# Peptides against a protein of PDB entry 5VZU: the designs that were tried, part 163

Target 1, 271 residues: chain A of PDB entry 5VZU
Amino acid sequence: GRTLEDIFHEHMQELILMKFIYTSQYDNCLTYRRIYLPPSRPDDLIKPGLFKGTYGSHGLEIVMLSFHGRRARGTKITGDPNIPAGQQTVEIDLRHRIQLPDLENQRNFNELSRIVLEVRERVRQEQQEGGHEAGEGRGRQGPRESQPSPAQPRAEAPSKGPDGTPGEDGGEPGDAVAAAEQPAQCGQGQPFVLPVGVSSRNEDYPRTCRMCFYGTGLIAGHGFTSPERTPGVFILFDEDRFGFVWLELKSFSLYSRVQATFRNADAPSPQ

## One batch from the design tools (peptide; made by RFdiffusion4, then SolubleMPNN)

Design b2_p23_7_s3 (from b2_p23_7, 13 letters changed)
Fold by OpenDDE base, seed 2:
Structure b2_p23_7_s3 (fold): chain B 271 residues (1-271), chain A 23 residues (1-23)
Amino acid sequence: as target 1 above (271 residues)
Amino acid sequence: GLYQPVFPPLPEEFRPPEHYAFT
């Protein structure tokens, strides 16, 4: 029978072949599209721009990070054998923050999976409710003037029953000390570790994160077959680094800002 | 400026079976 090792070797040979085929297309590339860096906005979570992604099997990729109100987007600048250039590799919902547990519970993949899938369900519910409001708004044909049905006579209210004495039971107002939710100090990162069984290409990832958000990642077969969105976690480490945990794939991608400055790469100001 | 290469899709004969989904 095929061993797990035989299957792994066959898969690696296929991946190498696909990489060779895909990279050989660069020699025949006659068409280039100009790209621009996204303009920075004051409300952007971090400065938008180019990031170098590290993927376990694929190697190094270039992704453009951009902000779109309450959403962030990673767009492939470089393609791979599965997902071509110009596709949205990650979509981040900045409305749905992920709260990571303590460092001990962060090692539990099932705990992270639970938290992410609960947020996924909320996002799905919000999309269904928003779809219903858009559907019901078209159905209000104007109220037909229903003719005034005649006023049936007001039956008389029955009489005042008597003088029950006010018992003065002065129950002390228990001071419900509203535990002031300490404003999560926006500046102090929390300890971060990958769950057990999540693969990283490099163990040199930041061990402190600022915040996490729900997101989806794009996956596909070779040649962009059967493309689908899988749930994941966007992890903001700092101004120049973010990660994505691919929940179903049990993998982690680290993205680091490209520090190179590009002349005339800014989007022309909309006149 | 920055430029992105534009490639045609891979021919179907070079596509392996769909069972390998990657990022």
Scores: peptide ipSAE 0.172, ipTM 0.688, DockQ to the pose 0.580
Fold by OpenDDE base, seed 5:
Structure b2_p23_7_s3 (fold): chain B 271 residues (1-271), chain A 23 residues (1-23)
Amino acid sequence: as target 1 above (271 residues)
Amino acid sequence: GLYQPVFPPLPEEFRPPEHYAFT
């Protein structure tokens, strides 16, 4: 029978071949789409732009990081045999911060898995509740059958007056001070380590993180077959580096800002 | 400017079997 090693070697050979085919297409590419760097906004977690990502076996890819309110997106600028260029490799929910445990417990993959899956369930519940509110609003336009019920003249029963002074119980409406969610202070950096069994391309990743968020990564078979979203953790290290832990794949991708300046890469101002 | 290459989908004959979901 094929050993797990044989299957792994065959799969790695297929990945190398597919990567070679895909990279060889660059030499023969006649059609290019112009892309623009997203405009920076004051509320952006970091400056948007191009990042060089590491994708384990796939190697190095270019991703555009952009911010969309309470969501961030990593969009593939380079594709691979599984996920073509222009797909959203990562979607980050900036509403759902992940609190990493202490450094000792960060080595425990099951603990990270528990934390991420609890947040995934909250995100799912919020999506279901928001779907119900949108559903109930449409139901009440039942057709007003305007049946003309006849005007029976109901009599003028009389005006009895008495003067009962209702007491002014001036119950001050307690100002529910909506606790303004203090903008998540970029807290002191937390020591960071990958859980045991999470694969990284190298051990050269930042050992301190600023904050983490729940996110989903796109995974697919070769040729973009059976595409699905898998849960993960977005890790902000600094202004120029972030990571993504692919929970189900037990892998880590490190993204580093492309330091090259591009002339005329900014989006044209909407005139 | 920045430009992204636009490739046609790989021919089905070059698509490896479905068994591995990757990033």
Scores: peptide ipSAE 0.168, ipTM 0.681, DockQ to the pose 0.586
Fold by OpenDDE base, seed 1:
Structure b2_p23_7_s3 (fold): chain B 271 residues (1-271), chain A 23 residues (1-23)
Amino acid sequence: as target 1 above (271 residues)
Amino acid sequence: GLYQPVFPPLPEEFRPPEHYAFT
């Protein structure tokens, strides 16, 4: 049988070959599409823009981060052997915050998997419920022929004002113990560590994060075969760094803001 | 400005077999 090592070597050789083929396309590229930086909005989680991603063996990639209401999107500016340029590498649901456990429990991959898969199931349920409401609303626009029903004068029903004395039933206010909503510590970073068995390119990632969200990552075979969305965790470290945990792949990608300034890179104002 | 290269689809002969899904 093939060893795990044989499979890994074959895969690495294929990745190198595909990377060479894709890189050779750059040398022969006659057509360039202009890209624009997304406009910043006050409600954006962080400033949108270009980030350099580190993908294990694939190396360095450029991703555009943008915000779309309650969603964030990472779009590949550079492609790799699996996912071509212009694809949405990550889609983040900003409605579904993930709470990481303590550092001890963060090392447990099964605990992270449980948390993420529970959120994934909630997202699926919400999508099913929202699909039903949209379906029922379209059916009832039958053309109601506006038959002009004659204005029957509704008679003045008399204003009988019965003086119903409100009985002072002094029901004791049961002390609703206001469950102290623990103030969502929106501002303080939490300690962060990758679960055991999650592959990172190196151990040089931020050990504190601001917040986490549920998201999906795009995966595909070489040449963009059988593309699918897998569950993951978007980790916001700071204004210039985020990560993505690919749950099923047991991998981590770190993204860092490109600090270069680009002239005339802003989107044209909508006319 | 920023520009993204536009590549034609890879020729079928350069598409490896569907073995591994990656990022």
Scores: peptide ipSAE 0.173, ipTM 0.690, DockQ to the pose 0.548
Fold by OpenDDE base, seed 3:
Structure b2_p23_7_s3 (fold): chain B 271 residues (1-271), chain A 23 residues (1-23)
Amino acid sequence: as target 1 above (271 residues)
Amino acid sequence: GLYQPVFPPLPEEFRPPEHYAFT
């Protein structure tokens, strides 16, 4: 029987070959599409832009981070043998915050898995409920044939009488203490560590994170075969760094801002 | 400006069997 090592070795050889074929296309590329940096908005979680991502098997790739209301998106600028350029490698739901446990419990992969899967089921429920409300509003306006029903004279039913006793009960205005939503303390980031058994290319990742969100990552076979979305965790470290934990793959990708400035890379202002 | 290369999809003959999903 094939060992797990034999399967891994065969896969790594194939990945190297596919990567060689794919990268050799750059030397013969005749068609380029112009890309623009997304405009920054005040409500953006961090400044949108280019990030270098570390994918465990593929190496360094370029991803564009952009914000779309309550969603963030990572779009591949460079492709690989599995996922071509222009695909959305990660989709982040900024409505669904992940609360990481204490540092001891963060080492437990099963605890992280439980937390993520509970949020995944909430997202599915919200999608089902929102799908039902959109369906009922197509009331069939059947053609109301306006048959002119003849005006039968409504008999004057008599005006019954008067007794409005004014009960004075001066109920004190209970001070609705508006629970001041305590401004989410931009508190010092919490200690962060990867769960045991989550693979990282480098142990040199930030050991403190600001916040986490539920998201999905795109995975595929070579040549973009059988593409699917897997559950994961978006981890915001700082203004220039974020991570993604691929839950099913037990892998971590670190993304760092590209510090290079590009001339004429901003989107044209909408006229 | 920034530019992205546009490649055709890999030929089917270079697509291995469906068994390995990667990022």
Scores: peptide ipSAE 0.180, ipTM 0.706, DockQ to the pose 0.566

Design b2_p23_7_s4 (from b2_p23_7, 13 letters changed)
Fold by OpenDDE base, seed 5:
Structure b2_p23_7_s4 (fold): chain B 271 residues (1-271), chain A 23 residues (1-23)
Amino acid sequence: as target 1 above (271 residues)
Amino acid sequence: GLYQPVFPPLPESFRPPEHYAYS
């Protein structure tokens, strides 16, 4: 019977072959799309730009990080056998901060899994509630066919009932203390370690993180078959480094800023 | 400028069986 090792070796050989085929296309590429660096905004979590990612079995990739209000996006600049260039490899919800436990409890994969899945369920509930409010507003513009309701007769004006004193029921307006979104305080760096059983391509990842957010990563079969979004954790280490923990895959991708300067890479100013 | 290569999708003959290789 095939050993687990044989299956793993066959799968890795297939991935290497597919990656070789895909990367060999660069030598024969006749069509290029111009890309621009995203404009930086003051409220961006870090400067947007190109990052070099390490994807376990897929090796090295280039991702564009961009910010879109309360969302961040990683877009593939390089493709792989599974996910072509131009796809959104990661989507980060900057509304849903992940609080990592202490360093001892960070080694527990089940604890991280619990925290992430609780946030996933909140995101799902918020999406369902927001969908219902949008749905109820459209239903009531049925065409009022103005059927001419027949003129029912003028019932007589009943008389002047007496001066009921206005009870000043001073209903105190319950101050709905809008839970002030605590500004994402650049918290003191927290000690960071990957959970046991999370695979990293390299153990050389930052051992301190600034903050974490809920996110989803795109996964697919070879040739972009059955694409799905899997839950994960975006780990901001510093201005030039972030990671993504793929929860279901038990893998970690480290992204480091490309320090190269590109001439004429800025988006043309909207005229 | 920066340029992204545009590749045609891999031929179906190069699609190995549905092992979800994850990004």
Scores: peptide ipSAE 0.176, ipTM 0.692, DockQ to the pose 0.620
Fold by OpenDDE base, seed 2:
Structure b2_p23_7_s4 (fold): chain B 271 residues (1-271), chain A 23 residues (1-23)
Amino acid sequence: as target 1 above (271 residues)
Amino acid sequence: GLYQPVFPPLPESFRPPEHYAYS
């Protein structure tokens, strides 16, 4: 039978070959497109810009993070054997925050999976409902010929019934203990650990996170075959670091801000 | 300025069999 070592060796040979093929394209690159850094907006979760991502098999990649209202987008600046440059590698739904459990329960992959899949189902339902409202609104401009149905006069007045005594039922005002929404301490990070069985290329990831959101990642076969979106978790660590948990892949990618300053890389102001 | 290379699509002959290498 094929040993696990044989399978690993075959996969590594294929990956090396694909990396070689992909990198050899740089020698034949005739066309370059100018890219601009996204403008920062006051409502942006963090400053948009270039991040270096570590993908376990592929190595170091460059992603542009940008904000689009209630969505964030990671766009590949560098490609890999599976996903070419210019593709949207991650899409984050900033409306759907993921609440991580305590540090003990964060080690349970099945719990994280449950939480993410529940949010995925809500997102799917919202998309279906929004699709129905857009469909129903177009149909009903049929001309309401309001035929003037006649004003039938029915009069009757009847009677008096009597003196029911005022029962003084002194219903004590039940103190509606307003569950004090503990002010989500927007500033305090929570302890963070990867679930058991989630692989990271580097164990040197931040052990505290600010917030998490539902998102989807783009996956594909070699040469961008059968591209699909898989569910995941965007993890904001700080102003310069975020992660993505690829749920189905049981993988974690860490992204760190590129600290290099680029002259004339800002988008031209819309005149 | 920043520039991104634009590559033509890989020839179909260079597609290895459908192993979903997920990145």
Scores: peptide ipSAE 0.188, ipTM 0.694, DockQ to the pose 0.596
Fold by OpenDDE base, seed 3:
Structure b2_p23_7_s4 (fold): chain B 271 residues (1-271), chain A 23 residues (1-23)
Amino acid sequence: as target 1 above (271 residues)
Amino acid sequence: GLYQPVFPPLPESFRPPEHYAYS
């Protein structure tokens, strides 16, 4: 019978061959599309730009991080045998923060899975509710042919107003001290560790994170077959590093900012 | 400037059997 080791070796051989085929296309590429760095906005979680991502079996890839209101997006600049360049490898919902447990409970994969799946269900509910509001608004433009019904003169019935005395119940306005939502102290990073059974290519990931958000990652078979979105966790470590935990795949990808400066790579200002 | 190569999709003949691998 095939051992798990035999299956792993066969999969690795196929992956190496597919990588060779894919990388050999770069040597023969006749058509290039110009890309621009996204403009930075004041409300961007971190500076947008190029990041080098470590994917488990695939190695080092280049991803463009960009911000789109309350969403962040990782777009592949380099492709791989499964997901071509120009695809959105990660989509992050900046409205849905994930609160990591304490360091002891962070080792429990089932606890992280519970937290992520609860947020996934909320996102699904919000999408269903927002879909209903958009549907009801279109139905009311039936042409009301306002036929002018003739004004029959209804008679002046003299309804006597009863003198209801205003009771001066001087209820003191209880000072609803609006609990000033203390601006969530963005400053103190929390201890971070990967759950047991989550694979990382490098154990030298940051051991402190600033914020986590719900997101989805794109997965596919070789040649971009059966592409689907899987739930995950975007982990902001610092200005130059973020991670993504692929929940269903039990893997972690670390992304680090490309420090190279590119001349004339900024998007032209909208005139 | 930054440039991205544009490749045609890989021919279907290079699709190995349905193993989901990571993006």
Scores: peptide ipSAE 0.208, ipTM 0.717, DockQ to the pose 0.577
Fold by OpenDDE base, seed 1:
Structure b2_p23_7_s4 (fold): chain B 271 residues (1-271), chain A 23 residues (1-23)
Amino acid sequence: as target 1 above (271 residues)
Amino acid sequence: GLYQPVFPPLPESFRPPEHYAYS
């Protein structure tokens, strides 16, 4: 049977190999693509830009956060052995807020899992329904064969039939109880803790979060084999920090804004 | 300006055992 020592040695060999891969990637980089910081919009949840991600055995990665209406996107600036640079590591649905339980119940991974999987199922249903509406709308453009309708003759205008009295059917206005959408209190940040069994690289994460959203993270085997999207939680801590809980992997990634100022990094204004 | 490195695919000899990674 594999000993704990064998597992540790395999993991250490993997970490050493990963460090070698990362250093080798930078040393062998012959080609650079110019990137621009996305323009900030007033409706952006936070200022878009570069974030350093700290997660797992992979170390430190750079992600570009950008906003696309009701979606946010994390795009890899650095690649790893599994997921190349330029891939969308995280996709966030800003329509599907995750309501975290109280601090006591936040330690329960099964409760978080239930909440996330319920939202995942809603997103899946909405995609199926929207796919059906888009499918039915395209089906009715059958080629209208313009059969030339033959010129039927001008039959004469028959006469003025008389005064039908307007019946005053006083239909009572049914009280549409407007379900008061409770204004999403842009509330005080709530206490935050990772569920038991969710791994973080360190315990130095913000203990208060502003809001959470449903999202998906990209996972793949080495060389970008079998890439798939796994469910997760985007956690907004503040203007400069967010997290992602990888639900299936039971892992947490902390992303912190790169504070460096870059000259001539803004997107050229559309002329 | 900002520049993203474009890395060539790693040689197959440098591919560790298949595991799922996330980033």
Scores: peptide ipSAE 0.172, ipTM 0.697, DockQ to the pose 0.573; fails the geometry check

Design b2_p23_8_s1 (from b2_p23_8, 8 letters changed)
Fold by OpenDDE base, seed 1:
Structure b2_p23_8_s1 (fold): chain B 271 residues (1-271), chain A 23 residues (1-23)
Amino acid sequence: as target 1 above (271 residues)
Amino acid sequence: SLLDELEEKIKEEESKHPKGWTL
């Protein structure tokens, strides 16, 4: 019977063949587009830029990390047979922090799954509530019947007098207990390990993380068939490394900054 | 064995991608 090794080798051969077919088809019609690095902002979680990401059997792909207020985005610079270049491979909600359990419980995939799915449900509820407030505000444009009211004349302004006495209503200042936002301690790095059953290309990933956020990853069939966003965890390790746990796929992508300096890669200043 | 671990990993990967949907 086919060994699982045979199935894996056949799948790898198919993906290599697909990559070869795609690259060979492009040799006849190469369109070059200049890519600009996004400008860094003070509020960016880390410096935006190019990262090399691990995509399982697809191997290494180049991803542009960019920040958009409370959202981060990974955009494919290189595509594969499933997801073409220019797609948002990962989308991170920087409002929804994931708190990892202790190191003992981090090995439990079901615990991570519970935490992520609870955050996913909160994100879904917030989107529904914000959709209802936006919906109710549009309903009250009743048809303004433009009745042409006739031009009645300028009656004179009588000058009535001044005497309104100032009432001294001494309203007591209610103690607004300012809930002290505890400054998010720039936390000591938490020990990090992948859950059991999460596949990594290698075991050489950072064993300490700074913070985690809820996000979604893009998945598709060959030829970008039926694209879907799956829940996941963005893991910030350091200034040059982050991870993404694809929860449903039980896969881990490690992203490492491309250390190459590109001349003239900065976005032109908006004139 | 290393074979059993590979078999378990590949069963896990096949179970994860029943539609051939990838990253």
Scores: peptide ipSAE 0.218, ipTM 0.598, DockQ to the pose 0.127
Fold by OpenDDE base, seed 3:
Order: structure tokens, then C-alpha cells, then sequence
Structure b2_p23_8_s1 (fold): chain B 271 residues (1-271), chain A 23 residues (1-23)
């Protein structure tokens, strides 16, 4: 029967062959497009920009991180045989925080899976409710035929309203001390460990995380066949490092900021 | 070997998706 080894050797041979075919095809016709760095906003979770990410068997890929209101997006700058360049490899919902358990329970993959799937169901419910409100509003522009119904002159009646005395109850305005939402303390980072059975390319990942969010990763077959979104966890480690746990694949991608400075990489200001 | 461990990991990744899809 095929061993675990046989199937991997076959997959790696196919992957290498596909990479060779793609590179050899591009050598004859290279189209260059300028990529601009996303503008930074004060409300961005971290500075947007280029990251190098670990993509299992594909190795290192370049991903652009950008922020779009309450969503973050990773876009492939380098593609692979499954997912081409320009695709959104990860989409993060910054409204849906993931609370990791304590370090002992973080080893349990089923606990992480439960937490993520509960958040996925909430996201799905919110999308269904928001879809219903947008649908009902458009239907009622029936043509109001303005029939000009006539001016009947109806009469005077005078009736006397009685004297009800205003009671002056001088209730003191209780100072509603607006509980200043304490700026979410940049809390001491939570201890972080991958669940048992989550594959990492390198065991040298940050052992402390700041925040986690629900997200989806893009997966596909060879040649970008049957692309779909799979649930995952975005893990912010620091200003220059984040991770993504691909829940269904039980894989971990570590993303590290590209420290290279590019001249003239900023988008031209809209004139 | 390191190859065999990578082989097991990638095949574990592939075997987890019913269609052999990757990231």
C-alpha cells in the first residue's frame, strides 16, 4: 500500500514539476506590475507592508498585509502552483477576537477548534441578519399615483382644554460619569504554544502573543482548482510578526516583516 | 530522517483536506 512517504514523494515531485512549468512559461513573457505599499492609518493594528510567510511545502512566500476598516487582508505577492499571486491568502475579521485558553489548554487542538467554530457560527449569523435588512428596503417604490383629491372645508370646533399644574420636581442631574473606556491596556502578552498536531515548519515561533482574531485562509488544488475559505486564527505576536493557524489543515504559518526599505513604494497621493 | 518528518507533516496536511488542497 502507499506509505506516508510514497504519497509525499509523489506530491513533492508534482509540486517541483509544476513550479518548473510555471517558471519556464514566465521566462518567455514577463509582465511587470508595480506594487505599492498600503498607506498606514493611525487605527491600523500594526504597520501594513510586506511580510515573509511560511507556507508548508511551498516554503517562504511574500505577503502584503493591508487594513480595510475592521478587516485585515494578506495578499500573495509571490504565488505558488495552488494559489497564484494577487490572491487573498488570509482575510481577518478584527471584530471577532479569539480568546486563547491558558497554556495547558492551548495544547488541546479540540479546544482551539471549538473556540474557532463558535466564532465562525457567530460571523455566519451576522452575515445572514445583515443580508435581510439590505433586501427589504428596495421593494416599496410602487408608483404613488398622486390623485388630486379635493379641498373640503371642514369646520371650527372650539373645545376648552383644562389647567393641569406643572409639578416642579427638581430631580438633580446625577452625573453619569461616562466610564471612560480604559484604552484596552496593551496587556502583558499571553503565553502562546501551538496545539499538539499543528504542523509548524519551524519550532522557533514567538512564545507570547498580544491578540488573536478570527480569520479565513484560502486553499485550493493545483492550478487554483476549487478554491475555498477555511477557518483559522490570526495571532499577533508583535509589530513585525504574526501567525495564522489553518484549523482544518492543522498548519501554522509564521509571518515576519520584510525589513527592506523601498524607495518610491508609497502609493501616489490621489490628486 | 528530516525528509521523512517533512513527508509525514506534509502528508498529514494533505490528508486533512478531503480534496488534497493546500494553502
Amino acid sequence: as target 1 above (271 residues)
Amino acid sequence: SLLDELEEKIKEEESKHPKGWTL
Scores: peptide ipSAE 0.218, ipTM 0.646, DockQ to the pose 0.134
Fold by OpenDDE base, seed 5:
Structure b2_p23_8_s1 (fold): chain B 271 residues (1-271), chain A 23 residues (1-23)
Amino acid sequence: as target 1 above (271 residues)
Amino acid sequence: SLLDELEEKIKEEESKHPKGWTL
């Protein structure tokens, strides 16, 4: 009988064949673009670089992790039939930490869903509020109707207004205590388990996480049709491993650092 | 069978998005 290995092999062969068809449709116009490793910054959550990620039935893909202030980005270095190389597979909001419940409640998919959807709604509200402040500032360039120059009325003499004593209204500058963003303390590792009904490629994922963040993953139909962002959870396990829970897809991607050293992979210093 | 579980799992992976969207 066909083994599990045979069917995975057949489905992987179909996806490889699709990938081959898509790549072959580019009329042998293989453009090679050099990819540089992102420069590491002191404030980076972990060292940026190449990771191998699990993408369900697509198998293993190579993703570049990079940091952009309070955002992390996973960019596909390898593509699949749905999402081509160069697309941002995951975007992580490092401002929106997710607190996982205890290990018992982590098995409850609905609890994780509640937590993620609540954070998604906060992110949406913040985006709407920030959009309104930017919108109101541009509206009042009403057309300056060129009203005709009315006649210069005569300069009446400056009457000596009396010596108004400067009231020292010592408006105490309200110390807007900028809530010091507590440095993301590498918290004590929390026990980690996938919710029931979340598919993993294997059960060999770290059972302890450092921290989690809200993020969005990119999903699409074959040929990159109707691409959308779906909510998810970025899980930092360690310096070399992170995960992404695709909430709506009930899928887990494990990302592991590519340990290969590349000669001349650093971006040339801007001269 | 292990086949049926996998065809179900493949179908479940492919059906995870009602629009046939994948990762």
Scores: peptide ipSAE 0.195, ipTM 0.627, DockQ to the pose 0.148
Fold by OpenDDE base, seed 4:
Formats: C-alpha cells, sequence, structure tokens
Structure b2_p23_8_s1 (fold): chain B 271 residues (1-271), chain A 23 residues (1-23)
C-alpha cells in the first residue's frame, strides 16, 4: 500500500516535474523585464520591496510588496505552475483590520474563519454600495441640449437698508468632550499563534504580530486555469516579516524581506 | 487509519481547486 511518505513524495515529484516543464517551456524565448522597487512613502505600513515567501509545496517564491493608498499588494516576481510571475498573489485591504482574539481562541480555526468571513461580507457590501453610487452618477449625464436661453435683462434690484439689531444670544459653551482618540497602540505586539489545522512549512514563524488586515489571495489550477480570489489574513510581524493565512486552504505563507541591496532598482523619476 | 485520514486530507486539499494545488 502507499505510505503517506510515498504519496507526499509522488506529489512533490509531480510538482517538481511541472515546475521543470513550466520553466523549460520558456527556455526558448526568455524576455527579461527590469523590475523597479516602488518608492517608499511615509504612510507606508512598512518599507515596500522584495520578500521571499513560502508557498507550501511550491517552496520559496519572490514577491514584491507595494502600497497603494489604503491597499497593499503582493505581486509575484517568480511564478509557479499555477500562478505566473506578474500576478497579484495577495491584495490587502488596509481599511479592514482583523482583530485577533487571545491566544487560546486563536487556536480555534472556526473563530478566525468567523472573523474573516464577517469582514468579507462588509467588504462585499461596501463594493455594492460604491458600485451603486458610481452607477447612479453615470446615468444622469443625458446630453443636455444647450438650448440658448435668451438674455433676459438685468433688473437692478434695490439696495435695501442696514437694520443692525444686535441680538445678544449668550450661547453657553457646550463642553465639546473631545473624545480622546485612544492613541492607536501602534507599538505593542500581540501574541500570535496559528490556528489548529493551518499548515505552515515550519513552526519557525514570529509568535508576536503588530496588526492584521483582511486580504484576498489568488489561487489557480495548473497553467493559471480558473483563477479565483480566496479570503485571508495579512499578518504584520515586523518591518521585515509578514504572513498570509489562506483561510479556505488552511495554509500559512511567511514572507521575509530580501536583505540584498540592488543598485539602480529605483523607478525612473517621471520625466 | 492515519493514512486514510491523510489521503482524505490530500484529496480534500487537491479538491479545493479543480486542478490540485492552488498557491
Amino acid sequence: as target 1 above (271 residues)
Amino acid sequence: SLLDELEEKIKEEESKHPKGWTL
């Protein structure tokens, strides 16, 4: 009978073979495109740049992290048999923070699933509402035939006078209780653990996170067939590390900054 | 058996997308 090790070994051999076929198909016509690092902005959650990510059985891939207002994006720099280079492997909504429970409840996959799916539903509602506002705004630009309305004469309306009665109304200074914006506790990391049943490549992931956000991951079949977006959690650990929990896949990807300095990697200044 | 549970889990993971692995 097949052992688990045999099944895993066969599956890994198939993935290696597919990776080999995929890479070898391009050997005859390699087009090199220059990659530019996105410029860092003061409001960027962390410095944008290259990260090495773990993609389960595909192993290590290179991802470019970039910031686009209230969205972050991971773009594959390396491809695999499922998702080619240049695709957005992750898209993060920085408007939708995920609040992780305590460590005990973080072990519960169903609790994380509930939290993420509630945020997913809010994001869908906001997209529908914003789609309706954008739809209604376009419908009313019927071509107003500018019929030339005739120049009716400027009637000189008279200068009525200056009656200056000073009403003394002593409006009491309503104490504007400045709702003390609780300073976003920007500094203290929360203890972090993966839910039971979420697969990681190893147990060597940060056990403290700064913040989490709702996001979507891209999944596809071999040859980029039937690509779809699945819900997930972006986890910021530190300046050089983030994670993504692929909720439906019960998988965790750890991303670590590429520490190499690249000369001339900055985007050309817009001329 | 643990093998059957893991073979079922592999099939479950492979069934999550029509062509197997998805990441």
Scores: peptide ipSAE 0.143, ipTM 0.572, DockQ to the pose 0.119; fails the geometry check

